# Peptides against a protein of PDB entry 5JXT: the designs that were tried, part 48

Target 1, 319 residues: chain A of PDB entry 5JXT
Amino acid sequence: SLLPKKEINVYIGMSEMQVKWYQKILEKDIDAVNGAGGKRESKTRLLNIVMQLRKCCNHPYLFEGAEPGPPYTTDEHLIYNAGKMVVLDKLLKRIQKQGSRVLIFSQMSRLLDILEDYCVFRGYKYCRIDGSTAHEDRIAAIDEYNKPGSDKFIFLLTTRAGGLGINLTTADIVILYDSDWNPQADLQAMDRAHRIGQTKQVVVYRFVTDNAIEEKVLERAAQKLRLDQLVIQQGRAQVAAKAAANKDELLSMIQHGAEKVFQTKGAFGTMAEKGSQLDDDDIDAILQAGETRTKELNARYEKLGIDDLQKFTSESAYE

## One batch from the design tools (peptide; made by RFdiffusion4, then SolubleMPNN)

Design b1_p12_8_s3 (from b1_p12_8, 6 letters changed)
Fold by OpenDDE base, seed 1:
Structure b1_p12_8_s3 (fold): chain B 319 residues (1-319), chain A 12 residues (1-12)
Amino acid sequence: as target 1 above (319 residues)
Amino acid sequence: PLPGGFEERRAA
């Protein structure tokens, strides 16, 4: 029988460069961030801020002029300038030593471009599929990854491209480098490895930037998932989950952790203490803390009824 | 280090 998948949220501090860019994004639109625009602030402007903050959480090189140079080089700076890359680099080394194979999902094709440079730099053999990949090239990449004795360790996918019903049961590890606003998209991505034909325990690592917008994206996705489950169970199909965040919800999400970000002169958490010098014990501590926080997050939403889940509460129990 | 970076790929 297929074993239940294990899902662990991995909470990761920002690098010093990410903190600087996160501050810069907030400062550029400080009036909007402070709610000074009031009811006149456009939803589009707030959505743009959210998108820039999510890019920063993924990698600062997604912004023009963030990469050190010229001359431009692929080197250790690609890793230490993003908290998620520091954790990914150590985690992939462990996954490889275990004889596992890994799917890495992102919402951002430009992040997959960074991950390709990383794979080349570390000597990891990989396949790639995104939204622009031709149908024939998708088949070829899947077949190359799934073939018996494949030397491909990593499959890089956009979450949207992974939704196409593909079987990737030759991988047993799934990394969600970022989260979709729709939790069903992430579930569909996990189900590429967690499917009939899987022989191993599937483990899903969901990367979440700590003290940042991504915690609120995760909370909203968890809330929506629970609401969708309860609507199905209760037959209340008419409970239109308010699919889109309102302005006040978006503002609250943008403001989450912003004060601590402005007060920070360096990196956050384990990135401030260890940076690129994370060892195996530091990774175990991050995974254990993540497992605890994942259980707490799930327990919070499991107790809520439909009426509570329809209200976006800005009150996270982390305040 | 490898020659080239993400910035060059972004510009291509």
Scores: peptide ipSAE 0.423, ipTM 0.930, DockQ to the pose 0.619
Fold by OpenDDE base, seed 3:
Formats: structure tokens, C-alpha cells, sequence
Structure b1_p12_8_s3 (fold): chain B 319 residues (1-319), chain A 12 residues (1-12)
């Protein structure tokens, strides 16, 4: 029988460079961040801020003039300038030593370009599929990855392109480098590895930037998933989960952790203490803390009814 | 280090 998937949220501190860019994004639109625009502030402007903050959480090189140079190089700076890359780099070494194979999903095709440079720099053999990949090239990439004795360790996918019903049961590890606003898109991505034909325990690592907008993206996705489940169970198909955040929800998400980011002169958490010098014990501590916080997050939403799940509360369910 | 970076890939 197929073993149930294990899902762990991996909470990762920002690098010093990410903190600087996160501050710069907030400062550029400080009036909107403080809610000073009132009723005149457009939902589109807030969505743009959210998108820039999510880019920063993924990698600062997604911004023009962020990468050090000229001359431009692919080197260790590609890893240490992004907290998610530091954790990814250590985790992939462990995954490879275990004889596992890994799917890496992102919402951002430009992040996959960074991950390709990383794979080349580390000597990891990979396949790639995104929204622009031709149908024939998708088939070829899937077949090359799934072939018996394939030397391809990593498959890089955009979450939506990977959701298209493909079978990738030759991988047993899934990394969600970022999260979709729709938790069903992430589930569909996981189900590429977690399906009939899988012989191993599937483990899903969901990367989440700590003390940043991504925590609120995750909370909203968990809330929506529980709401969708309850609506199906109660036969109340008419309770369309509000697909898009309102203006006040977006503002609350932007403000989450902003004060602490402005007060921070260096990196966050384990990134401040160890930087790129994370060892295996540091990774185990991050994974254990993540497993605990994942259980707590799920337990918060399991107790809520439909009416409670329709309310977006800005307050962390810990207060 | 490898020659080239992400900035050059965005400018292309």
C-alpha cells in the first residue's frame, strides 16, 4: 500500500542580503505599508508589494542590480545570499547520500534559472519543466528522469507545470521552494511523487521564510485547505472559499514581521548564528522545529468551523 | 567560480 506522505514546513531565516532588500521594498512603498493610503490605496499596489516580498524570500538576485559584479560569477555567494539556498544546499547533500531523488517546485520560473546555475555549480544532474517548455520537451525530460538507472538527481518544476498529471514516482523527496496561494496546486505537485507506483516513503519539505510574508501565505493556504475540506464534507458547494485576499488581509500580510525586519541589522535566526556554515545538527534542529510548528499549525485549523475559517484574522492563533 | 551570473542571464 502507498505510505502516507510526511509533510514538514521548514522555517528559514533571511540572509543579511535578504533583510536589506526586504527593508528596501517596504521603504519604497512605506505609505502603503503603513496603511496611510486609506480607501484610495489600490489592491493592485498591495499585490505588487506582496509579489516583491515573496521574490525577496526566494532569492535577492531576482532583483536588478542585486547580484555582486561585474564581473558576474556563479559561486558560493549564490548560496549564502539566500537562506533557502543555504538550507537547500545542506538538505540536497543529505538526500543524495540517502540514495533519494528529489522534485523541487517553485512558483517562479526565474527562480528555476537560479536553481539551474546552482545545479551546474554543485555538479547536480537535473531535468527542468516550466510553463514555456514544449510538449515534446516535457515528455523527453520526464522519460529521461524516470528511466531505469537515470543519473538525473533533481527535477526542477514550476508548481503549475508539474501539476499537469505527470508521474514522477521515481522521486521520493519533494521540496516546495515556495507555496502557491491555492493549497490544491501544491497538493497536485506532491501527488506527482505520492501516487500508485511509489515504493518509498514520500517526504515533502515546504520552505517558509520565518518572520516574513511567507508565514502568512502559508497560514492562508492552510486555512483555505481546511475550508475546502469542510465544504466538501458538508455538501455546501456554494461556500466558495474567497479565492483572493481582500485589501486589509494583504496589508496585514505585508506588515507581518516588518517591524522586526527594520530592527534587524544582520541575518535572522540560525542564519545570523551560522550563516552558510550550517552543519548536520543545525539542519536536524531546523527540521525538528519545523515538524513541531507544522503540527501546531494543522491543529489550529482542525478545530475551526466554516464560519471561523471564512474570517481572516491578522492575529497569530498563538495569542 | 564559474564565469557568468544570473544578472547576465536576465540581461540577455
Amino acid sequence: as target 1 above (319 residues)
Amino acid sequence: PLPGGFEERRAA
Scores: peptide ipSAE 0.494, ipTM 0.947, DockQ to the pose 0.621
Fold by OpenDDE base, seed 5:
Structure b1_p12_8_s3 (fold): chain B 319 residues (1-319), chain A 12 residues (1-12)
Amino acid sequence: as target 1 above (319 residues)
Amino acid sequence: PLPGGFEERRAA
């Protein structure tokens, strides 16, 4: 029988460089962030701010002039300048030592480019698939990863490209480096490892930048997922479609943690205390705290009915 | 350190 998947949200502080870039993104559009733009502020501008903040939460090198150089090098700076990379680097060492194999999903192909540089730097053997991968190359990458005795440890995937019908049950760990706006896309990604043919306990680690926009992306995704589940259970198929965030929701998401980011000099949380020197006990503490917060998050939405969940998701298009 | 960085790959 397939064991139930274990999902843990891993809450990660920003590095000092991420805080500086996060501040810079907010300051560039400070009038929009403060809601001072009123009717003149387009939903498109807010969506652009959200996208830049999510890029920052993933890795600051997604911005021009963030990487130190010239000369440009792949080195430890690729890791310590992003909180998610610091945690990933420690977690992958543990996963490898356990004899597990890992799928890493992101929404951003450019983040996969950073993860390739990281894999090369650490000597991790990997496969990659994104939305630009040719069909033949996609088959070849899957077959190379899934072959008996494959030396490929990591599979790098964009969530949408990886979600389409692939069997990757030769991996038992899934890392969602970021979250899709549609929780079903993340579920489809998890279900590449968590399906018939899996022989191990699948564990899913969802990386979430703490005190940043990604907490609100996660909350919204959890709310939508609960709504989708209740709609399916009640046979009310029509409610699922139009969950685009409204302008006020986007503004609230952008504002979340912004004050604390502006007040912060240096890194956040465990990144301020330990930086790149996280030990195994620090990782265990992060995972335990994450497991607790995950249970609390789920318990908040499990108590809500369809009507309560819909009040927070403004565009339930009732057809 | 390895020569080359992500910034060079972004410019390509």
Scores: peptide ipSAE 0.401, ipTM 0.925, DockQ to the pose 0.622
Fold by OpenDDE base, seed 2:
Structure b1_p12_8_s3 (fold): chain B 319 residues (1-319), chain A 12 residues (1-12)
Amino acid sequence: as target 1 above (319 residues)
Amino acid sequence: PLPGGFEERRAA
């Protein structure tokens, strides 16, 4: 029988470089961030800010001129300049020692390019599939990963490309490096490993940048998922949750943690205390805290009815 | 360190 998947959110502080770039993104559009643009602020402008903030949460090198150089090198700076990479680097070492194999999903093909550089730098053997991958190359990559005795440790996928019904049950760990706005896309990604033919406990690690836009992306996705479930259960199929965030929702998401980001000198949380020097105990603490916060998040949405879930409550932005 | 960075590969 297929074992239930374990899903935990891994809340990760920004590196110093991420904080600086996050501040720069907010400052560039400070009037929009403060809501001073009012009705004139285009939804497109807010969506662009959200996109840049999400890029920053993933890796600062997604911006032109962010990477230190010239000379440009692939080195430890690729890791320590992004909180998610610091945690990923430690987690992958643990996963490998356990004899597990891992799927890493992202929304951003350019982040997969960074992850390829990382894999090469660490000597991790990998496969890759994204939206641009030819059909034949997708088959070849899947077959190479799934073959008995495959030396491929990591599969890098864009969430949407990985959603295409493929079987990757030869992996037992799933890392969602970022989240889709549609929680069903992330579920479909998890279902590549958590499927008939899986023989191991599937564990899903969802990376979430703490005190940033990604917490609100996650909350919105969790809210939508619960609403979709309740609508199906109640037979109210016509309650199409407005899939697209409105302007006020986007603004609230952009504002979340912004003040603390502006006040912060250096990195956040464990990244401020330890930086790239995370040990195994620090990882265990992050995972344990993440498991607790995941349970709390789920419990928050499980108590809400359809009418509550249809209202985007911005109230949690002021705690 | 490996020669070349992400920035250079992004520009290619």
Scores: peptide ipSAE 0.430, ipTM 0.932, DockQ to the pose 0.619

Design b1_p12_8_s4 (from b1_p12_8, 7 letters changed)
Fold by OpenDDE base, seed 5:
Structure b1_p12_8_s4 (fold): chain B 319 residues (1-319), chain A 12 residues (1-12)
Amino acid sequence: as target 1 above (319 residues)
Amino acid sequence: ALPGGFEERLAA
């Protein structure tokens, strides 16, 4: 019998460099961030801010002139300048020692480029698939990863490309490096490992930058997932149409944690305390805290009916 | 950057 998957949100502090870039993104569009643009503020401008903030949460080197150089070389700076990379680097060492194999999903092909550099730098053998990967090359990469005795430890995938019906049950760990706006895309990604033919307990780690826009992306995704489940259960197909965030929702998401980010001179949380020197106990603490917060998040949305879930899209914008 | 890495793709 297939074991139920375990899903854990891993809440990760920003590095000092991420805080600095997050501040710069907010400052560049401060009038929009403060809601001073009112009706004149375009939804497109807010979506652009959201996209830049999500890039910052993933890795600061997604911005031009962020990477230190010349010389431009892959080194430890690739890791310590992004909170998610610090946690990933420790977590992958544990996963490998456990004899597990891992799928890493992102929305951003350019983040997979950074993860390729990281894999080469650490000596991790990997496969890659994104939206640009030819069909034949996708088959070859899947077959190379899935072959008996494959030395490929990591599979790097864009969530959308990895969602396309492939079987990756030779992996038992899934890392969602970021989240899709559509929680069904993330579920489809998880279901590449969590499928008939899996013999291990599948564990899904969802990386979430703490005190940043990604918490609100996660909350919105959880709310949408619960709504989609209730709509399916009740046979009410019509409710699915309001999928796109409005301006006020986007503004609230942008504002979330912004004040604390402006007040912060260094890194956040465990990144401030330990930086790149996270030990095994620090990782256990992060995972345990994440498991608790995941249960609390799920319990909040499980109690809500369809009407409450539809209203909460408006009220969670005022806290 | 490592050959075929992130930097080569930024320059393209």
Scores: peptide ipSAE 0.000, ipTM 0.367, DockQ to the pose 0.211
Fold by OpenDDE base, seed 4:
Structure b1_p12_8_s4 (fold): chain B 319 residues (1-319), chain A 12 residues (1-12)
Amino acid sequence: as target 1 above (319 residues)
Amino acid sequence: ALPGGFEERLAA
């Protein structure tokens, strides 16, 4: 029988570079961040800020002039300048050592470019599929990954491209490097590994930048998922889950952790203590803390009714 | 190295 998947949110602090870039993004639009635009503030402007903050949470090299150079060479800086890369690097080493194979999903094809450079730098054999990948090349990549005795350890996918009904049950680990606004897209990504033909326990690691906009993206996605489940269970098909955040919700998401980020000198949270020098015990602690926070987050939304789940709350589950 | 200007890379 297929074992139930284990899902763990992995809460990761920003690197020093991410904090600096996160500050710069907020400072550039400080009037919008402070809500000074009020009802006149452009929803498009707020969405742009959200996208920049999400880019920063993924990797600062998604911004022009962020990559150190010349010379422009892939080195350890690619890892230590992004909290998610530091955790990924340690986690992948563990995953490989245990004889697992991994799917890595992102919303951002440009992040997959960084992950390709990382895979080459670490000598990890990989496949890639994104939105631009031709159909024939997708089939070839899937077949190359799934073949018996494949040397491909990693499959890099955009969440949407990976959602397209493909079978990747030859992987048992799923890393969601970021989250979709639609929790169903992430579920569909997980279901590429968690499907008939899987013989191992599927584990899903969802990376979440701590004290940043990504916590609110996650909370909103969890809220929506629970709402969708309750609507189905209660037969209330007319309760359209508010598909898009309003301006006030976007503003609240942008403001989340912003003050602490402005006050921070250096790295944040888990990255401040050890930086890139995480050991196996640090990873175990991060995973255990993540498992606890994941249970708490789920338990918060399980207690809420449909009417409560239709209201976006700015309050963190952990505040 | 990702191509494009700062604002274009931010907008993309």
Scores: peptide ipSAE 0.000, ipTM 0.374, DockQ to the pose 0.053; fails the geometry check
Fold by OpenDDE base, seed 1:
Structure b1_p12_8_s4 (fold): chain B 319 residues (1-319), chain A 12 residues (1-12)
Amino acid sequence: as target 1 above (319 residues)
Amino acid sequence: ALPGGFEERLAA
């Protein structure tokens, strides 16, 4: 029988470079971040700030002129300049040592480009699929990954490209490098490994930048998922109205952790204490703390009724 | 509305 998947949110501090870029993003639009625009502030401007902050949480090299160079060379700077990469680099070594294979999902194809450079730099054999991948090349990549005795360790996917009914049960680990605004997209990604034909315990690691906008993205996705479940259970199909995030909700998300980011000199949390020198005990501590916070998050939303959850519904900002 | 602008919280 298929074992239930284990899902763990992995809360990760920003690197020093991420803190500096996060500050710059907030400073550039400080009037909007302060709510000084009031009723005049456009929803579009706030959504743009949200997108830039999410890019920063993923990797600072997603911004023009952020990568050190010329010469532009892949080196350890690709890892230590992003908290998620520092954790990923240690976690992948553990996953490989366990004889596991891993799917890595992102919303951002440009982050997959960075992850390709990382895979080459570390000597990890990989496959890639995104939204631009031709149908034939997609089949070839899936078949190459799934073949008996495949030497491909990593599959890099955009969450949407992974949304197709593909079977990747030859992987047992799923990393969500970022989260979709729609929790159903992430569930569909997990279901590539967690389906009939899986022989191992599937473990899902969801990376979340701590004290940043991604915590609020995760909270809104969890609210939506619980609402969808309750609507199905109660037969109230009409209540699933996509309530777009209002301006005040977007502003609250942008403001979350912003004060602490401005007060911070250097990196956050474990990135400040250890940086790239994270050991196996530090990773175990991060995973244990993440498992605790995941249980607390789930317990918060399990107690909420439909009327409470409806006040916080966000439409996907990616229309 | 969170009380205080971000600038007010930065100045505190």
Scores: peptide ipSAE 0.007, ipTM 0.463, DockQ to the pose 0.010
Fold by OpenDDE base, seed 2:
Structure b1_p12_8_s4 (fold): chain B 319 residues (1-319), chain A 12 residues (1-12)
Amino acid sequence: as target 1 above (319 residues)
Amino acid sequence: ALPGGFEERLAA
């Protein structure tokens, strides 16, 4: 029988470089961040800020001129300049040592480019599929990854490309490097490994930048997922979950953690304490804290009714 | 090496 998947949110502090870039993004649009634009602020502008903040949470090198150089060479800086890469680098060593194989999903094809450079730098054998990958090349990559005795350790996928009904049950670990606004897209990605034919316990690690916009992306996705479940259970098919965030929701998401980011000198959390020098105990602590916070997040939304889940609870703006 | 690593795309 297929074992239930284990899902753990992995809450990760920003590197010093990420904090600096996050500050710059907020400062560039400070009037919009402070809500000074009011009702006149375009939803498009707020969406653009959200996208820049999400890019920063993924990797600062997603910005032009962020990569240190010349020379522009892949080195340890690719890892230590992004909190997610520091945790990924340690986690992949553990995953490989246990004889697992891993799917890494992102919303951003440009992040997969960074992950390719990382794979080459670490000597990890990988496959890649994104939205631009030709149908034939996609089949070839899947077949190469799934073949008996495949030496491909990592499969890099955009979440949408992974959603297309493919079978990747030869992997048992899933890393969601970032989250979709639609929780169903992430579920569909996880279901590439968590299908009939899987023989191992599937574990899903969802990376979430702590004290940043990604926490609110995650909360909104969890809220939507619970709402969708309750609507199905209650037969209230007409409750169109407002699929898109409104302006006030986007503003609240942008403001989340912004003050603490402005006050912070250097990195956040474990990145401030250890930087790239995370040991196995630090990883275990991060995973344990993540498991606790994941349970708390789920328990928060499990208690809410449809009417509560339809309201964006702004209460988390005052903590 | 697949042509077009992230670094090569940033340098272009």
Scores: peptide ipSAE 0.000, ipTM 0.370, DockQ to the pose 0.156

## One batch from the design tools (peptide; made by RFdiffusion4, then SolubleMPNN)

Design b2_p13_1_s1 (from b2_p13_1, 8 letters changed)
Fold by OpenDDE base, seed 2:
Structure b2_p13_1_s1 (fold): chain B 319 residues (1-319), chain A 13 residues (1-13)
Amino acid sequence: as target 1 above (319 residues)
Amino acid sequence: MKPVARGEELSTW
């Protein structure tokens, strides 16, 4: 029988460079961030801010002129300038040592480009599929990854490309490098490894930048998932889950952690204390804390009814 | 060495 998947949110502090870029993004649109535009503020402007903040949470090199150079190099700076890369680098060593194989999903094809350079730098053999990958090349990449005795350790995928119903049950670890606004897209990605034919315990690591926009993306996704489940269970198919965030929701999400980011000089959390020099005990602590917070997050939404889940609870960014 | 896949496309955003 297929074992239930284990899902762990991995809460990761920003690097110093991410904090600087996150501040710069907020400062550029400070009037919008402060809600000074009120009802007149463009939803498109708020969506753009959210998109830039999500890029920052993934990697600062997603911005023009962020990467140090020329000369541009593939070196340790690719890792230490992004909290998610620092944690990823340690986790992949552990995953490889245990004889596991890993799917890495992102919403951003340009992040997969960074991850390709990282894979080459670390000597990890990989496959890649994104939205631009030709159908024949997708088949070839899947077959190359799934073949008996495949030396491919990592499969890099955009979350949407993973949604195509492909079978990757030869992997037992899933890393969601970022989260979709639609929790069903992430579930569909997990289902590439967590499917009939899987023989191992599937573990899903969901990376979440701590004290940032991604916490609110995750909360909104969890809320939506619970609402969708309750709507199905109650036969209330007409409860249109508000698919799109409203302006006030977007503003609250942008404001989340912004004050602490403005006050911070340097990195966050374990990234401030140890930088890129995380040890195995630090990783275990991050995973344990993540498992606790994951249970708490799930327990919060499991107790809510449909009417409660339809209300956006802005936990005030000022508490 | 594959060219830095991130290099050229980062300038277009």
Scores: peptide ipSAE 0.067, ipTM 0.607, DockQ to the pose 0.182
Fold by OpenDDE base, seed 3:
Structure b2_p13_1_s1 (fold): chain B 319 residues (1-319), chain A 13 residues (1-13)
Amino acid sequence: as target 1 above (319 residues)
Amino acid sequence: MKPVARGEELSTW
């Protein structure tokens, strides 16, 4: 029988560079961040801020002028300037050592470009599929990854491209480098490994930048998923889950952790303490803390009814 | 080819 997938949210502090860029993004439109635009503030403007903050959470080199140089090089700075890369780099060594194979999903093809450079730099053999990949090349990449004795360790995918019904059961680890606003997209992605033909315990690591907008993206996705489940169970299929965040929800998401980001000099959490010098015990601590917070998050939404789940619970934007 | 800096200009909003 197929074992249930284990899902763990991995909460990761920002690097010093990410903090600086996160501050810069907030400061660029501080009036919108403070809600000073009121009813006149456009939803589009808030969505733009959200998108830039999510880019920052993924990697600061998604912004022009963040990469050190000239000369521009692929080196350790590609890792230590992004909290998610620091954790990824340590986690991949462990995953490889245990004889596992990994799917890495992102919403951002440009993040996959960075991950591709990282794979080359670390000597990881990989396959890649994104939205621009031709159909024939997708089949070739899947076949190359799935072949018996494949030397391809990593498969890099955009979440939506990976959702296209492909079988990747030759991988047992899934890393969601970021989250989709639609939790069903992430489920469809992880179900590429968690399917008939899988012989191992599938483990899903969902990377979440701590004290940042990504926590609220995750909470909203978890809320939506629970609502979708309850609607199905109760036969209330007509309860349209509010697909799009309203302005107040977006503003609350932008404001989450912003004060602490402005007060922070340097990196966050384990990134401030250890930076790129994370050891195996630090990774175990991060994973254990993540497993606890994942259970707490799930337990929060399991107690809520449909009517409660239709309301965005803005807990304090400033905690 | 000289490696081009990664990233896009911060979109003007």
Scores: peptide ipSAE 0.291, ipTM 0.804, DockQ to the pose 0.136
Fold by OpenDDE base, seed 1:
Structure b2_p13_1_s1 (fold): chain B 319 residues (1-319), chain A 13 residues (1-13)
Amino acid sequence: as target 1 above (319 residues)
Amino acid sequence: MKPVARGEELSTW
């Protein structure tokens, strides 16, 4: 029988470089961040800020002029300049020693380019599929990954390209490097490993930048998922899916953690204490804290009815 | 090591 998935949110502090770039993004649009534009502020401008903050949470090298060079090199700086890469690097070493195989999903194909360079640098054998991958090359990559005795450890996928009904049950670990605004896209990604033919316990690690925009993206996705479940259960087909975030919701999301980011000199959390020198005990502590916060997050939404979820603004989750 | 996939072309900010 197929075992239930274990899903864990992994909350990760920003590197010093990420904090500097996050501050720079907020400062560039400080009037919008402070709500000084009021009703006149463009929803498009707020969505652009959210997109830039999400890029920063993934990797600072997603911005032009962020990577040190020329010469541009692949070295340890690719890892220590992003909190998610530091945790990923330690977690992958552990997963490989356990004899597991990994699917890594991202919304951003340019992050997969960084992850390819990382895989080459660490000597990890991998496959890749994104939205630009030809159909024949996609079949070939899937077959190469799934073949008996495949030496491919990692499969790199964009979340949407991975969602297209493929079977990757030869992997037992799923890493969501970032989250989709639509929780169904992430579920479809997980279901590539969690399908008929899986023989192992599937574990899903969802990376979330702590004290940043990604916590609010996660909360919004969890609210939507719970609402969709309740609508199906109650047969209330007319409950309009929670509309695209309004301006006030987007502003609240941008402001989340911004004050603490501005006050921070250096890195956040475990990144401030140890940087790239995380040990196995630090990873266990991060995973345990993540499992606790995941249970707490789920318990908040399980208690909410349809009417509460429809009225639920991003502010009322923290009161 | 020279970048393999990332190259020198980065996304605009």
Scores: peptide ipSAE 0.070, ipTM 0.692, DockQ to the pose 0.201
Fold by OpenDDE base, seed 5:
Structure b2_p13_1_s1 (fold): chain B 319 residues (1-319), chain A 13 residues (1-13)
Amino acid sequence: as target 1 above (319 residues)
Amino acid sequence: MKPVARGEELSTW
């Protein structure tokens, strides 16, 4: 029988460089961030800010002038300048030692470019598919990954390209490096490993930048998922889940943690305490804290009815 | 090959 997925949100502090770039993004349009734009502020302007903040949460080198150089090199700076990369680097070492194989999903093909450079730098053998990958090349990559005795450890996928009905049951670990606005896209990504033919316990690690926009993206996705489940269970197909955040919701998401980001000199949380020197105990602590917060998040939304789930709550699941 | 500098210009909004 297929074992249920174990899903863990992994809450990760920003690096010092991420904090600096997060501040720079907020400062670039501080009037919008403060809600001073009033009725003249476009939803598109807020969506652009959200997209830049999400890029920052993924990796600061998604921005021109963030990478140190010249000379430009692929080195340890690629890891320590992004909190998610620090945790990923330690987690992949553990996953490999356990004899597991891993799918890494992102919304951003340019993040996959960084992850390719990382894989080469660490000597990890990988496959890649994204939205630009030709159909034949996609088949070849899947077959190369799934073949008996494949030496490919990592599969890099965009969430949308990976969602397209492929079977990757030769992996037992799924890392969602970032989250889709539609929680169904992330579920479809997980279901590439969690499918008939899987023989191992599938574990899903969802990376979430702590005290940042991604917590609110996660909360909104969890809320939508619970709403979608209740609508299906109650046969109320006409409850159009409000697919898109309104302006006030987007503004609230942008403002989440912004004050603390402006007050912070250096990195956040475990990234401030340990930086790139995370050990196995630090990873265990992060995973345990994440498992607790994941249970609390789920328990909050399980108690809510359809009418409550249709209201955007600005309150974090942890406040 | 030395990698080219990563990143794109921050989109103007």
Scores: peptide ipSAE 0.303, ipTM 0.824, DockQ to the pose 0.145

